# Peptides against a protein of PDB entry 5T59: the designs that were tried, part 51

Target 1, 112 residues: chain A of PDB entry 5T59
Amino acid sequence: TTPTMQSTSLLTEHLGYPPISLVDDIINAVNEIMYKCTNAMEKYLMQRNIIGKKDFSDEIKIGTAKLESLLENSVDKNFDKLELYVLRNILSIPSDLLEENRFRLLHHEKLV
Target 2, 90 residues: chain B of PDB entry 5T59
Amino acid sequence: EHIRFQRLVQVCNKALEESIRKLQSWEKIHECFPNYGQTREGIENLTVCQQQVIKLWSNLSRVEFDAIFHERSIEEKLNQLDDLINKARS

## One batch from the design tools (peptide; made by RFdiffusion4, then SolubleMPNN)

Design b2_p14_5_s1 (from b2_p14_5, 4 letters changed)
Fold by OpenDDE base, seed 3:
Structure b2_p14_5_s1 (fold): chain B 112 residues (1-112), chain C 90 residues (1-90), chain A 14 residues (1-14)
Amino acid sequence: as target 1 above (112 residues)
Amino acid sequence: as target 2 above (90 residues)
Amino acid sequence: DEEELEEVDKWFEE
């Protein structure tokens, strides 16, 4: 189930930050890594763009761009799934503990 | 007893692995460089490039994700969350 | 999307 405001508040209090902040850090990191990887690939091949007497620079640029797009699409898809999973199954409070009596217990435990 | 942090690590690894899977395909790599890959030197260069990119992906992700987990104290916090939940159910 | 959520849960069930 989708996290409730109550769950978010409790987790924010516990974590010291909103749960989504962790996911944001992860996604930002992987995006940075992704572009570093594709950039490195292009640079490596561009340093080796001439074979014999033929210049493959244009093909390398197009090819690396295609791979970047492929990786970008895959990252977006898989880390969207990650976000859902983390917020739903990891950074979550079971519904039975969000009842009035259980809610007070968790809140009290965190404040004491 | 403590399961949430383990799940976090697992899901991160899964997402990383699935994301890089297509670049692990030589066929897909070669298709992007059809003429370059018809040369001996081109094949060699692409092979090395593929290996290096995958290694870079793995190394950078490990370092960066570990840093995030540390900065957010997420292992400790998730363990505490598990404990709180277990206590409430006892 | 409930179906998407179920797929995600299964995808990371390992």
Scores: peptide ipSAE 0.117, ipTM 0.935, DockQ to the pose 0.600
Fold by OpenDDE base, seed 4:
Structure b2_p14_5_s1 (fold): chain B 112 residues (1-112), chain C 90 residues (1-90), chain A 14 residues (1-14)
Amino acid sequence: as target 1 above (112 residues)
Amino acid sequence: as target 2 above (90 residues)
Amino acid sequence: DEEELEEVDKWFEE
C-alpha cells in the first residue's frame, strides 16, 4: 500500500505538483508556528522575570528551552505520522485504477 | 461521495491536537519553572502564558493551514480525485 | 513497516 511511482506521477499530473509538496507545506507551516509560540512564551515571561526582587531570567530561559524541545519532539512525531497517512490514504490511487485501461482514462479526463 | 478532503482536515487537526497536548499539562509546565512557580505572581504569569500559547497555536494553525489548502486547491483536487475513482468503479 | 502503517491508520481513525 506504499505509494508507487505510477501513483505519484498520476497525482502529480492531477494536482499540478508532487503529493509530497503539500505535506512539506504543512510541516513547514507547523514548524514556523511552533517557534513563534515558544518565542512568544519566552518573551512574555522574560518581561515578567523579576518577582520579589529576585531575577528568574536564567530559570525562564532554561524552562522555555525545555518546553520548546518537548513541543518539537511531539510535532516531529505526530506530523511524521500525518505524512505517512496523507500519502497512503488521502493522496493515493486505488490499485484497481493502476491498470493500463484506467491510466488512460485518468489521462483522457484531464485532456478533455 | 467526497471523503478525502474531510480526511485531510481531520488528520491535520489530530496532529495539531496531539502535538500541543504536553503544553496543556500544568504539571509539565510547572516542572520547567520550579522556583518561579513557587511564587504567586509566577503561577499567575505561567497560567496566562500557557493559555495564550495554546490560543496562538490554534489560531495560527487554522489561518496558515487554510491558506495552504487554498493555494494548493486541495479541496477541489481531492473532490475531483474522488469523482474519478467513483466513475472508474461504475 | 507494515506495523507502522497499521498504527498510523488506527491513530487517525480514532
Scores: peptide ipSAE 0.114, ipTM 0.934, DockQ to the pose 0.778
Fold by OpenDDE base, seed 1:
Structure b2_p14_5_s1 (fold): chain B 112 residues (1-112), chain C 90 residues (1-90), chain A 14 residues (1-14)
Amino acid sequence: as target 1 above (112 residues)
Amino acid sequence: as target 2 above (90 residues)
Amino acid sequence: DEEELEEVDKWFEE
């Protein structure tokens, strides 16, 4: 289930950084990408805000804001799931390797 | 034999795909621009916008995630982890 | 919480 302190320490030693740091990098990146996308969308439409002598600027601003919120919620939901999955199933150490004998093996590889 | 990095790539792709799914819905896009989308030119603009945003999302995520994986040497580290686990179980 | 974890695991297995 939830990663133990022991597994976190071992993985940190192996990776050279805490497992959560990788997830943080991924989440930070997708957030940046998300806002770049929504900003690009708004800019594109605002350059095309006049149709038939009617100004749709207000509608565009409201609409893009709604889409941004929608995307934010989806990103938060799905990347929270990603975080859980990565820490549980990818950056994890099986329980049988969390014994003293198995710990030695991991430490030995570091010393080599 | 090596499975963890493959899983990482898969889960990242899944999260990205599910995150952008709502923007792939034309109905949802149109609902956000009810009057703008009633014009021919507006529909054309929204269509292009939707397509470009999805492409931008895909391209940026690929580039940025690959950069992260490289900087963190995660493929190598996960392969090594797989090897260590397999060795310990032998 | 446990149900959520199971759901997450299933979600990425699809």
Scores: peptide ipSAE 0.115, ipTM 0.935, DockQ to the pose 0.767
Fold by OpenDDE base, seed 2:
Structure b2_p14_5_s1 (fold): chain B 112 residues (1-112), chain C 90 residues (1-90), chain A 14 residues (1-14)
Amino acid sequence: as target 1 above (112 residues)
Amino acid sequence: as target 2 above (90 residues)
Amino acid sequence: DEEELEEVDKWFEE
């Protein structure tokens, strides 16, 4: 189930930041890493673009672009799943603690 | 007792591993460079490139994710969350 | 999507 406003507020107070901010950091980081990897790959191969008397620059550019797309799609898919899992199973408050009496206890414990 | 941070690390590793899986396939790499990969030197270059990219992926992700976890104090916060939940259920 | 959530849970529990 989708996290409630109540759980988000409690977690934000606990963490000092909204739960989604952690996920955003992770996703931003992996995206940066992804493009660093693909860029490194292209540069490495472009420095070795000539074999014999044949220039493979065009093939390298196209090939690295294809690999970048494959990686990008995989990152998007898997880290979308990660986002769901983290927000649902890690950065979450059990429903029984969101009930009226339990909510008060949790809030009290946090403030004390 | 403390399970949430462990799960976070595991899930991050899983996502990273699954994301790089396609680049671990030599067949997929070779398909992207059909003529380049028909040369001995090309195969050698692609092999080294593949290995280096995978290593770079692993190293950068470890460093960057650890930095995020530290900056967000997430281990401490998740441990505290576990404790609060366990206390409430006791 | 409950089905999607269940799939995600299974994926990361393994």
Scores: peptide ipSAE 0.121, ipTM 0.935, DockQ to the pose 0.676

Design b2_p14_5_s3 (from b2_p14_5 with F5L E9D E14K)
Fold by OpenDDE base, seed 5:
Structure b2_p14_5_s3 (fold): chain B 112 residues (1-112), chain C 90 residues (1-90), chain A 14 residues (1-14)
Amino acid sequence: as target 1 above (112 residues)
Amino acid sequence: as target 2 above (90 residues)
Amino acid sequence: EEEELEEVDEWFEK
């Protein structure tokens, strides 16, 4: 059994769910929030699409789409980094605890 | 003593902050609306819109992430993990 | 992957 596999198994038992599930929840949430934000922005501006005698509807649609793309790229980049950090540095078990003697101790502590 | 949950909160905040940084740039906003932003009313509307979207981003993320952390009992679980590790090393 | 992990660690520690 690889250390990564052991760590995942132990953490899954401890958490009641696989570590990746927490990250998935976070990423799903931020994606939902992202599109809510861009949708709200588009709606707000579309309610104010006419200034004077000019209709800016087309420009607003294109502009909000560009901002959505910008935000989407940034979210993807930064939350990919978050995933790596969380799985490596937060939801991790030190190598010394994955040794045979330490593994038994961890199991014993859970049962006590 | 308990450090993992604090790190989780910090990294979440960092990712959220870095993600919204580009929308905090007025120049980026204005570039997307070159003609609309040449009008007085357009500038006013874009200004309000920018402020509102940033607030919405912050508020929604706080509420949703707190809900996730609660549902997953992650603070308690991470504290327990810290305790187990510290005990094993003592 | 290791290089990416190192960069991520530095990014979030700043």
Scores: peptide ipSAE 0.137, ipTM 0.934, DockQ to the pose 0.666
Fold by OpenDDE base, seed 4:
Structure b2_p14_5_s3 (fold): chain B 112 residues (1-112), chain C 90 residues (1-90), chain A 14 residues (1-14)
Amino acid sequence: as target 1 above (112 residues)
Amino acid sequence: as target 2 above (90 residues)
Amino acid sequence: EEEELEEVDEWFEK
């Protein structure tokens, strides 16, 4: 089930930041890493673009772009799943704790 | 007793592993460089490149994710969350 | 959304 507004508020108070902020950090990091990897690959191969009398620069650029696209699609798919899992199963509050009596308990614990 | 942080680490590792799977395929790599990969030197370069990229992916993700977890104090916060839940259910 | 959540659970529980 989708996180409730109440759950988000309680978790934000507990964490000091909204739960989605953690996911955003993770996704931003992996995207940065992804492009660093593909850039490194292109640079490495472009330094080795001539074999014999043939220049493979164009093929290297096209090939690296294809690999970048493959990686980008995979990252998007898998980290979308990660986002759902984290928000549903990790950064979540069970329904019994969202009841009025338990809600008071959480606030009490924070205030003490 | 504390399970949420372990799950976070596991799901992060799973997502990272699944994301890099295509680059671990030599066939996929070679298909992107059909003529370059017909040369001995090209094959050697692609092999080294593939290995280096996978290592870079692994190393950077470890460092960056650990930094995020530290900056967000997520292990402590998730442990506290587990404790609160367990206490409420007792 | 429900189907998507089920897929996610299956993926990470394996």
Scores: peptide ipSAE 0.146, ipTM 0.934, DockQ to the pose 0.720; fails the geometry check
Fold by OpenDDE base, seed 3:
Structure b2_p14_5_s3 (fold): chain B 112 residues (1-112), chain C 90 residues (1-90), chain A 14 residues (1-14)
Amino acid sequence: as target 1 above (112 residues)
Amino acid sequence: as target 2 above (90 residues)
Amino acid sequence: EEEELEEVDEWFEK
């Protein structure tokens, strides 16, 4: 289930970077996007905070904060799952190819 | 023959879709703005806001993830990995 | 952890 040191080394050699680096890029990107979205939402509504002479600024701030929290929790959960899936099923080497004979073959192919 | 990059794209899309699902619910949006959403103008503003946020989420994620995939040459690398594995098994 | 991995595999299966 957990990537072995051998698998990580082989993949790092192949990719030119550790497999986890790709996942880190993805997670960092989505977090940045998330806060851009919630910030945009707050700004949009704050520009429209007065309806019928009533100021809804406080409600808008609280409401957008709640939505941000919901989105943040969802992002965390789903992209944690993504990380596991990517490292387990995509950036992985089958166990049978990690045997000595197959390992040497794979390594040789990469170093041709 | 090449399957890993396709899986990567699919899982990224799935994670993005599941993450934004709650914001796609009008009920969830309205619950956060109970008094604001009782006004006609407030409802209109929230409707537009919801739509714009979802679009922004989709557009930004597409651009950023494509950039990552390009910078990491991940499609090529995953295709090569598939080929290496297939060759080793032949 | 194994249980979580199984859930992840099913969730992202396409």
Scores: peptide ipSAE 0.145, ipTM 0.935, DockQ to the pose 0.625
Fold by OpenDDE base, seed 2:
Structure b2_p14_5_s3 (fold): chain B 112 residues (1-112), chain C 90 residues (1-90), chain A 14 residues (1-14)
Amino acid sequence: as target 1 above (112 residues)
Amino acid sequence: as target 2 above (90 residues)
Amino acid sequence: EEEELEEVDEWFEK
């Protein structure tokens, strides 16, 4: 079920980059977005940390950290699944086309 | 005929939606700020914060993912891949 | 790994 070296090579030639590079870009992007979101949340609440005469700064810091952790776990889980799906079902070459005769045809079509 | 790129978009959207799901839960947000959320003003702030974060998540992901897709020419490449596969099977 | 892949397929194809 794991992509073969042959498949990876063919796709790399076709794409101009290894298939995993696309996934890496996506994952890096969502991680950056994630921390921008959590940072924005903390900043927003910290600007509103005092209600009446009570300072909620400590609670805000702890709470936002918990939400960040929650989001991190969810992102990791779902984008790990995404990686598997993309590499298996999108950036993939059907096995029947990796056979000797079909492989030659695909390779020929790509190079011509 | 061309199916791979639409699947890529769909799976990206799915992953993004599932990832933000827990932040869409008011209960989960409130429990992280138990005392702050007992005040009227705190509830209002948390509500706005939740809305803003979700919007920011959606907007940033759209812009960044579209940029990636463009930089990698992935729609064109996936369409070509579909075509190559279809030709090989004909 | 095969089981995980099958689960992923089911999750995203539904």
Scores: peptide ipSAE 0.148, ipTM 0.935, DockQ to the pose 0.669; fails the geometry check

Design b2_p14_5_s4 (from b2_p14_5, 4 letters changed)
Fold by OpenDDE base, seed 4:
Structure b2_p14_5_s4 (fold): chain B 112 residues (1-112), chain C 90 residues (1-90), chain A 14 residues (1-14)
Amino acid sequence: as target 1 above (112 residues)
Amino acid sequence: as target 2 above (90 residues)
Amino acid sequence: LDEEYEEVLEWFEE
């Protein structure tokens, strides 16, 4: 199930930031890394675009773009699953802690 | 007793590993450069490129994710969460 | 938690 508003509020208080912020950091990081990797690949090959008398620049650009697309699709797929798991199972509060008495316990622990 | 941070690290690693899987396939790489990869020099360049990209992916992800975990104090916070849950259930 | 984790790992293997 999706996180409740109550769970999000409690976790935000505990973490000092909303749970989704951690996931956002992770996703932003992997996207940046992905771009750096594909850019490095293109630059490396473009520096080696001439073999014999043939110029492979166009093929390199197209090929690198295809690989970037493949990587992007895979990143999106896998990190969507990661986001779901993290928010539902890692950054989550069990239902028994969402009861009134347990809710107070979590708040009390912060205050002492 | 503390399980959430370990799971976070594991799922991050798994997502990273699965994301780079296609680039680990030589066949897939070669398909993207059909004429370039028909030359000896092209094959050599693609081989080095593939290896470098995979290493770069691994190194950057390690550094960046560790930085995120540190900045968010997530290990400490998740351990505390585990402790709170265990305490509530005891 | 462990069971759900295994399910997620299975998703990645798709």
Scores: peptide ipSAE 0.129, ipTM 0.933, DockQ to the pose 0.221
Fold by OpenDDE base, seed 5:
Structure b2_p14_5_s4 (fold): chain B 112 residues (1-112), chain C 90 residues (1-90), chain A 14 residues (1-14)
Amino acid sequence: as target 1 above (112 residues)
Amino acid sequence: as target 2 above (90 residues)
Amino acid sequence: LDEEYEEVLEWFEE
């Protein structure tokens, strides 16, 4: 099940930020790390592009681009699953807490 | 008692692990550099490169994710959420 | 929560 508007509002109040913001931070971070890794790989190999008087620069550029694409696809797939799980199961309010009597408890705890 | 933050860490680690898995395959690395990898020196360079990128991935992820969790106070907030849920069910 | 977690872990292995 997808998070309800009520759940999102309550969690936003509890967290001090919308639940999606945490996921956004995580995804943005891994994307940045991904490109840092592929850039480092390309730079390392380009510094070693000549072997036996042969220049492999073109092959290195193409090869690193392929690896980047491979990594991008894997990151997208796995972190989409992560996003779904986090928002539905970790940053979620069980249905029993959304009942009237339990809703009061959430507000009461905030005031105490 | 407190389970949500533990699960958050675990799912993050799993996602990171599965994301880098294909780069851990020497075969896939070598396929991207068919001529370069036919040379002794090329193989050596690719081997070092593969090792370094995996380490960089792991180290950067640890540092950045820990920073995010700290800035968002997510451990404390998730523990509080667990407590609220348990209290409501008691 | 635990059961759902195991299902997600299985997804990652695909």
Scores: peptide ipSAE 0.127, ipTM 0.932, DockQ to the pose 0.220
Fold by OpenDDE base, seed 1:
Structure b2_p14_5_s4 (fold): chain B 112 residues (1-112), chain C 90 residues (1-90), chain A 14 residues (1-14)
Amino acid sequence: as target 1 above (112 residues)
Amino acid sequence: as target 2 above (90 residues)
Amino acid sequence: LDEEYEEVLEWFEE
């Protein structure tokens, strides 16, 4: 089940920001970390690209690119699942609290 | 009593763990560098590189995610949400 | 919530 507009509004008021903003922060952070990791890996190996008389620069570039793609696919897959779970189960309001009387209670308690 | 923030941390950790899992495979790393990995020095370099990347992944994610959680006050907000739900059901 | 969490964790392992 996807979050309702009412749930989103209530949570936005409670949080001070839309629930999806938290997920966006998380996803943006992991993407940044991902590229920092792959960049560090490439730089480390490129500093060690010559062994004996052979230059492995081309192989290193191709290999690190493959690993980056692999990591990108895994990050996308797993954090898509994370997004769904967070928005549906963590940042969610049970249906019984969406009734008019309880809706007012949540709003009232925030204002007090 | 308070469960939502704990689950948030757990699901973040799980996503991070599963995302880096394939890089933890030596076989997968070696496959990407078939000739480089046939040399003694190459194997040594790849071994250190793999270890450092995994460590960097873990350290950066911990620091950045904690910063996000703090900036968004998410632990406090989720605890309050749990309390509101429990109160409404009592 | 716990049941839903366990189900999602299984998805991560797939």
Scores: peptide ipSAE 0.125, ipTM 0.932, DockQ to the pose 0.163
Fold by OpenDDE base, seed 2:
Structure b2_p14_5_s4 (fold): chain B 112 residues (1-112), chain C 90 residues (1-90), chain A 14 residues (1-14)
Amino acid sequence: as target 1 above (112 residues)
Amino acid sequence: as target 2 above (90 residues)
Amino acid sequence: LDEEYEEVLEWFEE
């Protein structure tokens, strides 16, 4: 179920980087985007924290934190699935190509 | 013929869509601001905020992911991988 | 992990 060391090595040579590095870039990016979104939300609402002479700052901070947590959980869940799919189905080498005769072919194609 | 890069784009979009789904729920947003959302002005602010966040999420993800794909040359590399696999099976 | 993998597979046609 997990990629073999051989597959990882071959793909690393092909890509110029380990397959996991692409996933790491994606996950790091979405995490950065996530916090930019939640930060923007908090700032927007905090600039509008007073309504009818009532200060809602505390509620805004708590509410935004709850939404951030909700988003974090969803991101973690969905991008864990993404990681599995990418590494197993996209950045993968079929088992038949990892056989001795086909493995030789891959090396030949790479080196010529 | 070439399928892996298409799948990569699709799975990224799917993950992004599913991740933002709960923020698209007005009920979920409102319950986080129960008193603030009882005011007319609060509702208006939350509505705009929700829309802006969703747009920001979409725009930033598109730009950042495209940049990653470009920097990693992943379309070319995945197409080459498809070709190698198809050739080996011929 | 296998269950998560199967769910993701539903996203695409093989």
Scores: peptide ipSAE 0.105, ipTM 0.930, DockQ to the pose 0.466

Design b2_p14_6_s1 (from b2_p14_6, 5 letters changed)
Fold by OpenDDE base, seed 2:
Structure b2_p14_6_s1 (fold): chain B 112 residues (1-112), chain C 90 residues (1-90), chain A 14 residues (1-14)
Amino acid sequence: as target 1 above (112 residues)
Amino acid sequence: as target 2 above (90 residues)
Amino acid sequence: DLPEVEPKKRIYTK
C-alpha cells in the first residue's frame, strides 16, 4: 500500500521536499556507484587482457557484462525493498496523527 | 526516542551489503571468466580486482549516502518527526 | 586502484 496523499503532503511540508525525493537520491546514487564499479572492473581487467600471448579481451568484456547484470539485478531487488521500507516505515505518519484533531498539531508545531 | 534515522542507516547498509554479496563470491567471479581464471596471472588479477571493486563500492557508497543525508538534513528531520509523533501520543 | 564512470537515473513523482 502506498502512503496517503495527506501523509505525503504533511511530510513534504515537514521535510521541505517529497519523501520520494530522498529515495530517488539514494537510488540514483547507488546506480551511479554500481556502474562506476563495473566500469572500473572492466578497465582494470582490460589492462591485463593478455596472458601468455593469449588475448582474453572478449572473455573479459562478456564476463564483466555478466557481473554487471548480476549486480544490477541485486541492486534493483534490494533497493526496491529499501524504497518500500523507507516510505512505509520511516517516512510515514501514524494514523493517529492523521486525524483532524491531531493534524493541527503538526501545523501548529511548524507555525510556532 | 529517536529511532527513524537509525533505521534509515540500517536499511541502507543492509541493502548495500546484500547488493554486493554476489561480487563477494569468488565462485561467481570465476564463473564469469572461465578461461582467464584458469591461468595463474588471471586468478591473481581477478583476486585483486574483486578486492578493489568491493572496497570501491564501500567507499563510494559511504561518501555519497552521507552527502545525501546531509543535503537533505534527514537526521534532523527524522528526529523532529520522532518528537512530533511522541508528543502526539503523549 | 579502479577508475570511475557515470550511471543511470530514476525519476520519482509524488
Scores: peptide ipSAE 0.229, ipTM 0.939, DockQ to the pose 0.043; fails the geometry check
Fold by OpenDDE base, seed 5:
Structure b2_p14_6_s1 (fold): chain B 112 residues (1-112), chain C 90 residues (1-90), chain A 14 residues (1-14)
Amino acid sequence: as target 1 above (112 residues)
Amino acid sequence: as target 2 above (90 residues)
Amino acid sequence: DLPEVEPKKRIYTK
């Protein structure tokens, strides 16, 4: 179940930004971190690509790409769960408070 | 009394921990470099690489997430939300 | 130490 428009509006007013914006920041950050990590791995190993008389450059490139894919899949899965949890359970307003009398309370408290 | 921000931190940490778990597996690392990892130097390089990337992951995530939480004032806002909800139910 | 690179971004329309 997706958060209601009413809930989103109230939270946007309270936060100063839509709830999804926080999730966006988090996911963008972890994606950036992810690629920084994988790039760092590749560069580190590529600086050490020759052992003895053997050049492992191709194996390193393929291997780091596989690790990147593995990490990418895990990040996508876990942060999709995070997004759902945050929007439904953290950045949410209980349904009973969305009723008329209590709805006014959240709006009124901000204005007073 | 204030629970939402705590939960946010917890779920973020959980997602980060679960995401990096695959890279924490030496077996998975080694599988990606089958020939490279059969050399002494290769094993050493992979070991250092694995350790450093995990640390990098942890450090970067801490810094960036803290920055996000600060810029969004999320702790304060979530505490206020908790207070509003508690007030409405009292 | 390891070198750095930048990531994919999500765009929300709401």
Scores: peptide ipSAE 0.216, ipTM 0.939, DockQ to the pose 0.044; fails the geometry check
Fold by OpenDDE base, seed 3:
Structure b2_p14_6_s1 (fold): chain B 112 residues (1-112), chain C 90 residues (1-90), chain A 14 residues (1-14)
Amino acid sequence: as target 1 above (112 residues)
Amino acid sequence: as target 2 above (90 residues)
Amino acid sequence: DLPEVEPKKRIYTK
């Protein structure tokens, strides 16, 4: 089941912001964290790029990029699932309450 | 009676845990550094790096997500939503 | 032990 326009409106009124805004904050945060992690990893290894007179800088850069790609793909997948779940199952209104009489009740509770 | 916020926390934790899983694999890490990882010192560096990045991931996500939840007052709002729904059904 | 840096963001609309 997907959120309806009525559900979104009611939840926006209740929350003070659209439900999607919460998800946006979460997604933006994890993306920022993701790149902070990969950048930190690269810097850490680049400070330790020479072993036994051999320079592994190129391998480190390539390897870190590969790990970033892996993490990026995983984040995208899992947080897309999160978005769907949150909007459909957490920030949702049961269908029986979307009837006309129930709709008015929810609206009344907010305004009174 | 209040269930929505705990579900939010659970699904967030799950997404974070699932996302970092591949970096928790030593095999995945080593594959990205095939020659570097053939040295003793390289293995040591990769091991520390792996442990540190996982901790960084966990710590940053905890702090940032808690901040978001606070800024959006989401626990209170979800509790109120639960109460509202339960009241409407009675 | 790891250093700090900042990255990109994603936006959703519905």
Scores: peptide ipSAE 0.239, ipTM 0.939, DockQ to the pose 0.041; fails the geometry check
Fold by OpenDDE base, seed 1:
Parts: structure tokens; C-alpha cells; sequence
Structure b2_p14_6_s1 (fold): chain B 112 residues (1-112), chain C 90 residues (1-90), chain A 14 residues (1-14)
């Protein structure tokens, strides 16, 4: 279920970086994209804040903030799931490969 | 044969799709702008905004994730991992 | 006929 220290070490050796580093890159990227999207949305609407004689700036700011919060919550939830799945099922080593004989195979392939 | 990288792409796409789902709801968008959305011009602006932000989300994520995958050489590394596992079990 | 004006519908510009 949970990745072992041995698995992490072997994968780090294979990848050239810890498995979690990939996940960190992904999460950092989506967070940046998220704020770029919400910022663009707010700016777009703020450029169109006046309709007729009414200024909707306050409503736009509140509304975009609400959407940002919703997106933040969804991103956090879904990418937490992603992190767990990637580390447990994709960047993982089957237990049979953690045996002594199979452990040597991984090292052998790297050294040869 | 090689399955891990495909799974990585799939779960990334799934996470991205599920994350943007709320913004894909017109009802949710309109609820955030109740008075603005009562005007014809406001509805038009919100419609364009919704469509473009979703496209922006998709485009930015594709570019950035592909860059990450390339920088980390993850397709090659995962294919090699698959090969090692298959070899060990043969 | 009235001249057409292109609407500004771009959210993001690099």
C-alpha cells in the first residue's frame, strides 16, 4: 500500500530523482495554471465591468473569488488522489522485485 | 508491454478534467454573478469567459505537463521499469 | 449599413 524506503531508493536510482519530485512538478504546475486561469478570468470581466449605467466590479471580484476557491478545492482533492495513485501504482516496485535476487537485477542492469 | 506511462497520462488527464468540471457548469458560473448575468451583455461576456478559460486550462496544462514529462524523461524511465519488471518475472 | 466592429474576446495574451 505505502511505498517502502527500499522502493523509493531503487526508483530514485533508476529515475535519477526521487519519485515524489515528479509529483511535485505536476502539482506546482497545475497550481500555477490555476491562478493564471482565474487571474485571466477576473481581468477579462473587469475590463467589461460596466454595463449600461451600472458598475459590476464588486460583484465580479466576489464571483471570481468564489470560482477560484471552488477550483482550488477541486485541484487539491483530485491531485491528492493523483499523488497517491502515481506513487503507489505507477512509480512502484512489485514485492517480488524487492527480494535479494531481483534487487541485484536492477543494480546489474544499471551497472552493465 | 509498456503500461505505466500510459497510466500516468490517463490519471493526469483525469485529474485535470475533474478539476475543471465546476467551471464547465454554466449554472455554477451564473450563480457567482447573479446580477451581472441578468443582463444580455453580461451573459455574453460570461459565456465567452467560460469557454476561453476552459481552453486556456487545457492548453496550458498540455504544454506544461509535456514539458515536465520531457525534462524528467519519464516515458523512457517508465518503459524501462516495465521492461525490468517483465524480465524479472520471465 | 453600419460598419462591423470586432469584439474583444481574448482572455489570455502572452
Amino acid sequence: as target 1 above (112 residues)
Amino acid sequence: as target 2 above (90 residues)
Amino acid sequence: DLPEVEPKKRIYTK
Scores: peptide ipSAE 0.153, ipTM 0.921, DockQ to the pose 0.016; fails the geometry check

